# Ledger of designs, part 214: peptides against a protein of PDB entry 6RGO

Target 1, 392 residues: chain A of PDB entry 6RGO
Amino acid sequence: MALKLLGFNQDATCFSVISSNKGVTIYNCDPFGKCFELEKSTSNDEELDFLVEMLFSTSLIAVVDKTIGASKRKKLKIVNTKRKATICELTFPHEIMDVIMNRKIICVVLKSDQIFVYDISCMKLLRTIDVRGEKLKSTSKFRNSEAVGDIGVRVSLSTDNNSILCYSSYSKSDKENAPLNDIVVFDALKCIQINVLPAVHQSNIVCIACSPDGMLMATASEKGTIIRVFKTIDTENDEPILVNEFRRGSRPSRISEMKFNHDNTLLACVGESDTIHIFALPVTTTEADANEDDTLQQSSHSLSSSINGLQYISKGLANRFGKIIVSKIPTQSQQRHVAYIKIPENAKYRIGFPKDTTNTIHICGEDGNYLVYSIPRNEVGPCTLVKSNTFD

## One batch from the design tools (peptide; made by RFdiffusion4, then SolubleMPNN)

Design b2_p17_4_s3 (from b2_p17_4, 8 letters changed)
Fold by OpenDDE base, seed 3:
Structure b2_p17_4_s3 (fold): chain B 392 residues (1-392), chain A 17 residues (1-17)
Amino acid sequence: as target 1 above (392 residues)
Amino acid sequence: MEKKLEELEKLLEEEKK
């Protein structure tokens, strides 16, 4: 049977799949088993396509039927899985491309590059974000998106109540073909733009992950060779917004998903490659524990070599050109993965981090495998398989 | 409408036991 993966929920306690014969199935991870099934509404041999976003371990799901020819591609359904009942239905002017949620906010991404932000508690529209802005409304023939792989607005939302929304935006370049290589950081509750990170990659951003607390974000471009990690908020201390740069590989490969673990110590990525990569984030020691006064008087001599010559390029001109935040970090600072998982070639996988175990990763494949891996702490190497289950 | 909002609020407070 052809399986399509929809992914894990926010705490990796469940994952969703499309079965060609059954429709949408939600699996529980522990104990492993089916917890919900949405039957196929059509008898036609049409290739099923769905968006399903689950709110943690709750009975709340958001569902979009994306099946070709369906007038339903513009409809969001909020469903109670215990009752198998639609609570509410929203209709949008354009096709729904993505849906993300937490306990406060639901965001709906449209093919029009619009993001609709709702208060989930009452389904009230808080904001419509137009990523193209007003100037492009007149001339944008919808790029016939048939030929160029679906380069649209990417979004990620913090899983916490702060509801930090990160999304890709068009660069301000006067070029008709401006890339989606800016990032906007947005407070979805207050409906305020917090930050703008210009030109974080040279090409379109195709994957974004927000940390659970919304303090970090990871980005990957169409090349998928470099992953960049940024602070979402400018710290007063002139600290660089770019905190990490990871090398996934030397060959171009699309990254389909990235996830932080719940304590921001690990970043995982998966995509078209035969390898899931896991990167360690340096623990930003909050200055609290630096009070151990280890008085080691290492008298290392003052080699005073006075290379004076770095001319102060005056502060004045730098304010007009948006700070190229991507100073060329020397290629030497690119960290590799600390851990990896080998996956079958051509099998699509999804990843999730469970809340209770920071060194465990859940993965599921279109090959019908659900796998739990232990991540090595102190050594670079393969992850260890702890548990395996199969699904259909 | 109210009964549907009350149902939504209850689902937002659900934790898996």
Scores: peptide ipSAE 0.435, ipTM 0.906, DockQ to the pose 0.578
Fold by OpenDDE base, seed 2:
Structure b2_p17_4_s3 (fold): chain B 392 residues (1-392), chain A 17 residues (1-17)
Amino acid sequence: as target 1 above (392 residues)
Amino acid sequence: MEKKLEELEKLLEEEKK
């Protein structure tokens, strides 16, 4: 049977799958089992496509039927999974490309490069973000649907109540083919733009992850060779703070998903490669906890010595055009993964970090495997398989 | 309309028990 993965919820307690025969199934991770099924409404042999966003472990899901021929690609349904009932339905002017939510906000990304921001509690529209901006509407050449590959606006939302929205935006270059290589940081509650990170990659951004607290973001381009981690809110001399630059690999490979763990100590990435990569982030020791446990100092020294070589050469050559050139971390200072998981070639996997176990990662595959791995703390190496389950 | 908003509010207050 063909499975299509929709991904994990925010805390990796559940994951969603499309089964060709059953429709949408949501699995609980622990205890492992089916917690919800949305039956296929049509007997047609059409390839099922859905967006399903689950609000943590709640009975609230957002569902979009994206199936080809379905008149529903513009409809968002909010569903109570316990009652199997639609609470509300919204219709959009364009096809829904993505849906993200937390306890405060739901964001709907349209094929028109618009982001609709709603207060989830009342489904009130707070803001429509037009990522193309009004000036580019005059060249109403809708990119012919054929030549617009999978390059659209990417979004990530903090899982906390601060509701920090990171989205890809078009570079201010007057070129008709401006890349989606800027990042905007937006307070989704206040509807205020907090920050703009210009030209964070040379090519289109295809993957964004926001940290759970909204303080960090990770970005990857269509090349998928370099992952950059930035502060979202904090700036240094009105310039974006690049915290890390990670090398996934030298060979181009698309990254489909990135996630931070809940304490911002790890960043995982998955995509078209045979390898899930896990990177360590520098723990910002807040000076406050320096008083008690002298004993753990010995192990941190080896990682800190390599990080202290990241002297903030944030001497961005402000080229004459006001483009902040994100200072390229020298290739020698590019960190590699600290851990990895080998996955089958051509298998699509999704990743999630559970809240309570910062050194554990959940993964699921279109091969029908749900796997729990332990991440090594002190050594660079493979993750250890802790638990496995199968689904159909 | 109100009963559906009340249902939505209750679902947003659901924590994982």
Scores: peptide ipSAE 0.427, ipTM 0.904, DockQ to the pose 0.606
Fold by OpenDDE base, seed 5:
Structure b2_p17_4_s3 (fold): chain B 392 residues (1-392), chain A 17 residues (1-17)
Amino acid sequence: as target 1 above (392 residues)
Amino acid sequence: MEKKLEELEKLLEEEKK
């Protein structure tokens, strides 16, 4: 059977898959089992394609039927899984490319490079962000959508109630072919732009992850060799704060997904490579809780690798020829993974971090494997398999 | 319309238990 992975929910308690014969299935992770099934509405031998966004372990899902030939690619359905009933249906002017949500906000990304931001409680439209309209105000030229292929606006949303939205935007280059290499940070509740990170990569951004609290974001380009982690809100001298630069590998490989763990101590990435990489983030000690005097000498062997040389990514000087020179951090400051998982080269995998176990990662594959790994804390090496299940 | 909003609000509260 051909399986297509949709992904984990926000807390990795569930994952969703498309089965060619059954339609959409949602699995619970613990106890492992099917918790919801959306039956195939059509008898046609057409390859099924869906977007499914879950809201944690709730009975609320957002569904888009993306099956070829379906007029439904412009329709978002809010479904109650307990009742198997559509609560709300929204129709958009263009094909839906992505849907992301938390307990406050739904964001809908269109093929038109528009982001529709809704209050989830009442399904009221709060804002339409026109990423092309912002570009047109800067560059005066329409890019025909047809020539862009798989390159669209990428989004990520904080899982908390602060609802920090990070999205890719077009650089202000006078070139007709400006890349999607800027990031905008947006308060989705207040509908205010908080920050703009210009030219964070040389090529289009293909993957973004926001931390659960919205304080960090990770970015990867089409090359997928370097991952950059930035602060979302804070700036130094009106410049973006680069927290980390990670090297995934030397060979180009597309990153399909990145996730932070719940406490922002780990960043995982997965894609077309045979390896899931897990990176350690510096623990930002918020100075606030330092006042409780409790003398427990737990020898935290802080792997204080001397991160002395955080060179700022200075604003890439647009040289007279409209080349964005992204200042590369010296290759010496590029950190490697602390842990890894080997996966089959030809299987697509998705990743999730459970809330309560910050050193555990959930993964699922189009090979029908659901796997739970323990992440080593004190040693650089492979993750240990803790649990395995199969699904069809 | 109201009954659909009440249902939506109830679903958003399911994990507060």
Scores: peptide ipSAE 0.437, ipTM 0.895, DockQ to the pose 0.623
Fold by OpenDDE base, seed 1:
Structure b2_p17_4_s3 (fold): chain B 392 residues (1-392), chain A 17 residues (1-17)
Amino acid sequence: as target 1 above (392 residues)
Amino acid sequence: MEKKLEELEKLLEEEKK
C-alpha cells in the first residue's frame, strides 16, 4: 500500500500517516498501536492528501483534506479524536499549505503566503500576516506554480506557551524574484514582530525548526548543505546571533524536516538523503553556574582525527552577508559530535524527539517502519536501534 | 457556539492532568 507520512506530534508520542486504503491513521508510539483512524470520505481512487496536526497527546487534531478534486483544501477542521467529531470548521480564501499549533496558538499558512494566527482556546483570529506585503499589489503574476518547486512560506512555532513563531519572508530586494531568505521572529500571543534575520541563506529557506522554548531557530535552504542555528530574540549590536553552523553534506539534498530535542542539546535533520543527521548543540553555560570549580580532569585523549573540514568557516562569507556576528564559537565547542541514522534510499522519513529521554529519537518511514534509536553520547557515530515496529 | 468552546477548552487541558 502507498503510505504517506504526515509526521510526529510535538512530543513524539504519536505519529500520523495516510494509507491509500484507510485514510488518515494516527499511531501511538508507546505502547505501539493505532489510536485514531479517519476514514476516507471519497470512494474514488483519488490520491489521498491531508494535513494533520495533533496537539501533543491530546484528542485535538487539526485536519485539512487536500485530496485532488476535493473542495476541502481551503477548510480547516478541528476534530475531537475520542468523539470522532468536528468541533470547529474554518474556511480560508486560499488553499491551506501548512498548519502548526501549540496549547495557545494555531497558525494556518495559505498558498497566498498569508499566515493566519488564531487563539486556539476560542478560535479567534489574532493576526493575518501577509508575507508578500505591499508587493502583492504590483506582481499579480502568479508564479507559474509548475516550474518553481514547492517554494512557499515556511513556519515553525515553539511548543511552549511563549508561542514564538518563526517564518520565512521575502528579502527587501526590488527584484520580482526576491528569495524567501529572510526570517521573521514573531510573538504570536502579543502579535508583535520581535526580530528579523535578513538573508540567512543565499537561496529560499525550505525548512525551519524552532526550539521548544522558542529561544533557538534552525534554518536550511534549498541547497540543504548548511544548517544555521540562530538565537530568535537576542541580538548583539542589533545584529542576529549565529550560534551554530552545521554541514549536513557536500552534495545538495533537500531537508524536509528538522527538530530540536526538548533541552536544546540536539538538532536532527531528515530529507531526500539516505541519512538522518543529529548535531550536538553547545550547552550555553549561563554565566551564573561558572563558579562551581568542577575540576573535570583533562583526559587529553588526542583524537587528532582530521575533522579539519569543519573549521573552514571561510572568512570570506562573513563579509557579504551583513555583519552576522558569528559569536566566536568557543574553541571548547570542538566536541560537536554528529550522530547519524542510515535510512533506505527513496523512503521518506519523519523525526521526533520524545520528552522523557534526551538521547532517544523516534523515526517513521513511508516504508511502514517505526524505529526508536539511541543517540551515542560523546562520540561521532551511528545511532543504535532500540525498538522497531511496522505499520500499514 | 459556547458548547464547542467548552469542548475545545477541555481538550486543551487533557495533558494538564
Scores: peptide ipSAE 0.433, ipTM 0.896, DockQ to the pose 0.664; fails the geometry check

Design b2_p17_4_s4 (from b2_p17_4, 6 letters changed)
Fold by OpenDDE base, seed 3:
Structure b2_p17_4_s4 (fold): chain B 392 residues (1-392), chain A 17 residues (1-17)
Amino acid sequence: as target 1 above (392 residues)
Amino acid sequence: MEEKLKELKKLLEEEEK
């Protein structure tokens, strides 16, 4: 049977799949088993396509029927899985491309590059974000998106109540073909733009992950060779917003998903490659524990070579062109993965981090495998398989 | 409408089991 993966929920307690014969199935991870099924509404041999976003382990799901020819591609349904009942239905002016939620906010991304932000508690519209802005309304023939792979607005939302929304935006370049290579950081509750990170990649951003607490974000471009990790908020201390740069590989490969673990110590990525990569984030030691007064008087003679001269020129020009954030990190700081998982070639996989175990990763494949891996702590190497289940 | 909003609120208050 052809399976399509929809992904894990926020805490990796459940994952969703599309079966060509059954429709949407939600699996529980532990104990492993089917917890919900949404039957196929059509008898036609049409290739099923759905968006399903689950709110943690709750009975709340958001569902979009994206099946070709369906007038339903513009409809969001909020469903109670225990009752198998639609609570509410929203209709949008354009096709729904993505849906993300937490306990406070639901965001709906449209093919029009619009993000609709709702208060989930009452389904009240808080904001419509137009990523193209007003100037492009007159001339934008919808790029016939048939030929150019699905380059649209990407979004990620913090799983916490702070509801930090990160989204890709068009660069301010006067070029008709401005890339989606800016990032906007947005407080979805207050409806305020917190930050703008200009030109974080040279090409379109195709994957974004927000940390659970919304303090970090990861980005990957169409090249998928470099992953960048940024602080979402400018800290007063002139600290670089770019905190990490990871090398996934030397060959271009699309990254389909990235996830932080719940304590922001790990970042995983998956995509078209035969390898899931896991990167360690340096623990930002909050200065609290630096009080151990280890008085080791190592008298290393500071050879003060006085190359003072070249600091002056750079300050003046940097103020006019938005600080190219990328320019200051030496290319030598590119870290490799600390851990990896080999996956079958041509099988799409999804990833999730469970809340209770920071060194465990859940993965599921369109090959019908649900796998639990242990991540090595102190060594660079393969993850160890702990548990395996199969689904259909 | 009120019953559906009451149901929605109840689902948002469901603890992670």
Scores: peptide ipSAE 0.510, ipTM 0.927, DockQ to the pose 0.597
Fold by OpenDDE base, seed 1:
Structure b2_p17_4_s4 (fold): chain B 392 residues (1-392), chain A 17 residues (1-17)
Amino acid sequence: as target 1 above (392 residues)
Amino acid sequence: MEEKLKELKKLLEEEEK
């Protein structure tokens, strides 16, 4: 059967899939099993397409049926999974491209590059963000270029109550083909712009991840070779703070998803490559705890292995992007370990970090595999498979 | 409308228990 992955919920306790025969199925991760099924509304052999966003382990889902006609693609349904009942239905002027939520906010991304921000508690519209702005509305000839792939506004929302929304925006270049390479950081509760990170990549941003606390953001471009991690709110001399730059690979490959773990110590990425990459983030020692004299002995094991390749922060690129003060990444030689998982070629995978275990990652594939991996501590290497289940 | 909002609020509170 053809499976299409929709992804994990915010805490990786559940994941959602489209089955060609059944419709939408939500699986619980532990104990593994079906927890919800939404039957296909039509007997037609139409290719099933849905957006499903689940609110943690709650019975609340947001659903967009993209299968049947242009009218349903504009409808957001808030569904109670226990009752199998629609609580609320909203209709938008344009096709829904993405839906993201937390306990406070639901954001709806439209094909018009608009973001509708709602208070989820009452479904009141708080803000409409027009990412194109007023000037670009006149020049937006529909890019009828079939060949310009799924380039649209990307969004990520913090899973906490602070509700930090990060979204891709068009650069200020008056060019008809301005890239979506700026990031806006937005307080979704207060409906205020907090920060703007200009030109974080040379090409369009295709993937964004916000940390659970909203303090960090990861970005990847269409090239998918470099992942950048920024502070969302904090600035240095009114300039964006680049915390991390990770190299996924030398070959271009689309990144489809990135996730932080719950304590901001790990960043995972997945996409069209045969490898899930897991990067270690530097622990920001808050200066407060520097007073405990923990004389952890210098076990000077000189693993001199020449991973000189990852430290090529090319001094030259810092000068051509505006003064992104690459805050001197403290040369605290905490070897940023990189873990990896090999996945089948041509299988789409999704990733999630459980909240209970810092060194565990959940993955699921369109091959019907749900896999739990242990992430190695203090070493560069493969993750270890801990649990596997299959779904259809 | 009120009953639906009451239901929505209840679902948002499901994990706070």
Scores: peptide ipSAE 0.506, ipTM 0.918, DockQ to the pose 0.669
Fold by OpenDDE base, seed 5:
Structure b2_p17_4_s4 (fold): chain B 392 residues (1-392), chain A 17 residues (1-17)
Amino acid sequence: as target 1 above (392 residues)
Amino acid sequence: MEEKLKELKKLLEEEEK
């Protein structure tokens, strides 16, 4: 059977898949089993395609039927899984490319490079962000949508109530072919732009992850060799704060997904490579809780790798020829993974971090494997398989 | 319309229990 992975929910308690014969199935992770099934509405042998966004373990899902020939590619359905009933249906002017949500906000990304931001509690439109319209205000030329292929606006949303939205935007380069290599940080509740990170990669951004609290973001380009982690809100001298630069590999490989764990101590990435990479983030000690005097001498061998403050010198010298020279951070500052998982080269995998176990990662594959791994804390090496299940 | 909004609110509150 051809399986297509949709992904994990926000806390990795559930994952969703498309089965060619059954339609959309949602699995619970613990106890492992089917918790919801959306039956195939059509008898046609057409390859099923769906977007499904879950809201944690709640009975609320957002569904888009993306099946070829379906006029439904412009329709978002809010479904109650317990009742198998559509609560709300929204129709958009263009095809839906992505849907992301938390307890406050739904964001809908269109093929038009528009982001529709809704208050989930009432399905009221709060803002339409026109990423092309912003570009057109800077560069007077319409890019015809047809030539962009798989390159669209990418989004990520914090899972908390602060609802920090990170999205890719077009660089202000006078070139007709400006890349999607800027990041905008947006307060989705207040509908205010908080920050703009210019030219974070040389090529289009293809993957973005926001931390659960919205304080960090990770970015990867089409090359997928370098992952950059930035602060979302904070700036130093009006410049973006680069927290980390990670090397996934030397060979180009597309990153399909990145996730932070719940406490922002780990970043995982998966894609077209045979390896899931897990990177350690510096623990930002918020100075606030340092006042409790409790003398427990637990010898935390802090691997205080002296992360000398890599000032992201955003010396975007716009030379007279409109070449954005992204300053290459010295290759000496590039950190490697602390842990890894080997996966089959031809199987697509998705990743999730459970809330309560910050050193555990959930993965699922189009090969029908659901796997739980333990992440080593003190050693660089492979993750240990803890649990395995199969699905169809 | 109001019933659908009441249902939506109830689903958003399901994990606060």
Scores: peptide ipSAE 0.509, ipTM 0.919, DockQ to the pose 0.674
Fold by OpenDDE base, seed 2:
Parts: sequence; C-alpha cells; structure tokens
Structure b2_p17_4_s4 (fold): chain B 392 residues (1-392), chain A 17 residues (1-17)
Amino acid sequence: as target 1 above (392 residues)
Amino acid sequence: MEEKLKELKKLLEEEEK
C-alpha cells in the first residue's frame, strides 16, 4: 500500500499518515497505536493528498483535502477527533499549501504566497501577510505552475505561546525572478514584524525550522548543503546573529524537514538523502547558574574550545546596496553532524523530538516504520535504535 | 455558532497528555 507521511505533531507524541485505502490515520507514539482515522470520502482511485496539522496531543486537528479533483483544496476544516466532527470550516481564495498552529495561532499559507494569521480561539483573522508585496502584483504573470517547481513561501511557528512566525520572503531585488532567500521574523500575536534577515542563502529557502521558544531559526536552501542557524529576535549592531553554520554534505540534496529539540541543544534534518543528520547547538550557559558546585565541568570543555574559534567575524561587508551579507563562516569552521541515522534510499522520513527526552528522536517512514533512536551525547556516531513499530 | 466556539475553546484548553 502507498503510505504518505504528513509528519509529527509539535511534541512528537503523534504522527499522521495517509493510507491509500484508509484515508488519514493518526498514530499515538507511546503507547503505539491508532488514535484517529479519517475515512476516505471517495471511492475513486485518486491519489490522496492531505494537510493535517494536530495541536499537540489534543483532539484538535486542522485538515485540508488536497486530493486532485477535490473541490476542497481551498477549505480548511477544524475537526474534533474525539467527536469526528467539523467544528468550523474556512474557505480561502487560493489553494492551501501549508497549515501550522500552536495553542494561540493558526497560520494558513496559500499558493498566492499569502499567509493568513488567525487567533485559533475564535478563528478571527489577525493579519494577511502578502509575501510578494503590493509592488509585484502588477506583473500578474502567475508563475505558470508547471515551471516554478515546489518553490513557495516556507513557514515555521514557535510551539510556545509567544507565537514567533518565521517565513521566507522575496529579496528586494527588482528582478522578476527574485529568490525566496530573505527571512522575516514576525510576532503572530501582536502582528508586528520583529526582524528581517536578508539573503540568508544564495538560492531559495526550501526549509525553515523555528525553535520551540522562537529564539532560534534554522534555514536551508534548495541546495541543502549548508544549514544556517540564526537568532530570531536578537541582533548585534542591527545585524542578524548567525549562531551556527552546519554542513550536511557536499552533494546537493533537498532537505524536507528540520526540527530543534525542546531545549535547543540539537537540530535534526531529513530529506532526500539516505541520512538523517543531527547537529549539536552551543548551549548558551546563562551566567546565572554559576553557583552550583557540581563536578560535571570536565566533559564540556572539549566541545567549547572548538566553538570559541567562532570569533564573531560579523564584519559584514555592508556592500553599498544595504544588503547584509551574512558573513560566511569559513568552510573550516563549518560544523558537521554529531549524530546520524541511516534510512533506506528513496524512503521519505519525518522527524520529531519528544518533549521529555532531549536525547531521543522519533522518526517515521513511508516504508511503514516508526522508530525511536537514542542520540549519543559524548561521541560522534550513529544513533542507537531503542524502539520500533510498524504501521499500515 | 456560539456552541462551536465553546467547543473550540475547550479543545484549546486540553492539556498535553
């Protein structure tokens, strides 16, 4: 049977799958089992496509039927999974490309490069963000959907109540083919733009991850060779703070998903490659806890010495055009993964970090495997398989 | 409409299990 993965919820307690025969199934991770099924409404042999966003382990899901021929690609349904009932429906002017939520906000990304921001508690529209801006509306050549591949606006939302929204934006270059290589950081509650990170990659951004607290953001371009981690809110001399630059590999490979763990110590990435990569982030020791005496100081020194060589050569050559050139971390200071998982070639996998176990990663595959791995702390190497389950 | 909004609020108040 063809499975299509929709992904994990925010805390990796559940994941959603499309089964060709059953429709949408949501699995609980622990105890492992089906917790919700949305039956296929049509007997047609059409390839099922859905967006399903779950609000943590709650009975609230957002569903979009994206199936070809379905008149529903513009409809968002809010569903109570316990009652199997639609609470509300919203209809959009364009096809829904993505849906993200937390306990405060739901964001709907349209094929028109618009982001609709709602207060989830009342489904009130707070803001419509037009990522193309009004000036580019005059060249109403809708990019013929055939030639512009999967390059659209990417979004990530903090899972906390601060509701920090990170989205890809078009570079201010007057070129008709401006890349989606800027990032905007937006307070979704206040509807205020907090920060703009210009030209964070040379090519289009295809993957964004916001940290759970909204303080960090990871970005990857269509090349998928370099991952950059920035502070979202904090700036240094009105310039974006590049915290890390990770090398996934030298060969181009699309990254489909990135996630931070809940304490911002790890960043995982998955995509078209045979390898899930896990990177260590520098723990910002807040100076406050310097008072507890305990002898565990010895092991942290070896990793910190290599990080201190990241002198902030944030001497961005402000080129005459006000483009903050994100200072390229010298290729020698590009960090590699600290851990990895090998996955089958051509298998699509999704990743999630559980809240309570910062050194554990959940993965699921279109091969029907749900796998739990332990991440090594002190050594660079493979993750250890802890638990496996199968689904159909 | 009000009943659906009351249901939505209750779901948003569900604790993470």
Scores: peptide ipSAE 0.503, ipTM 0.926, DockQ to the pose 0.605

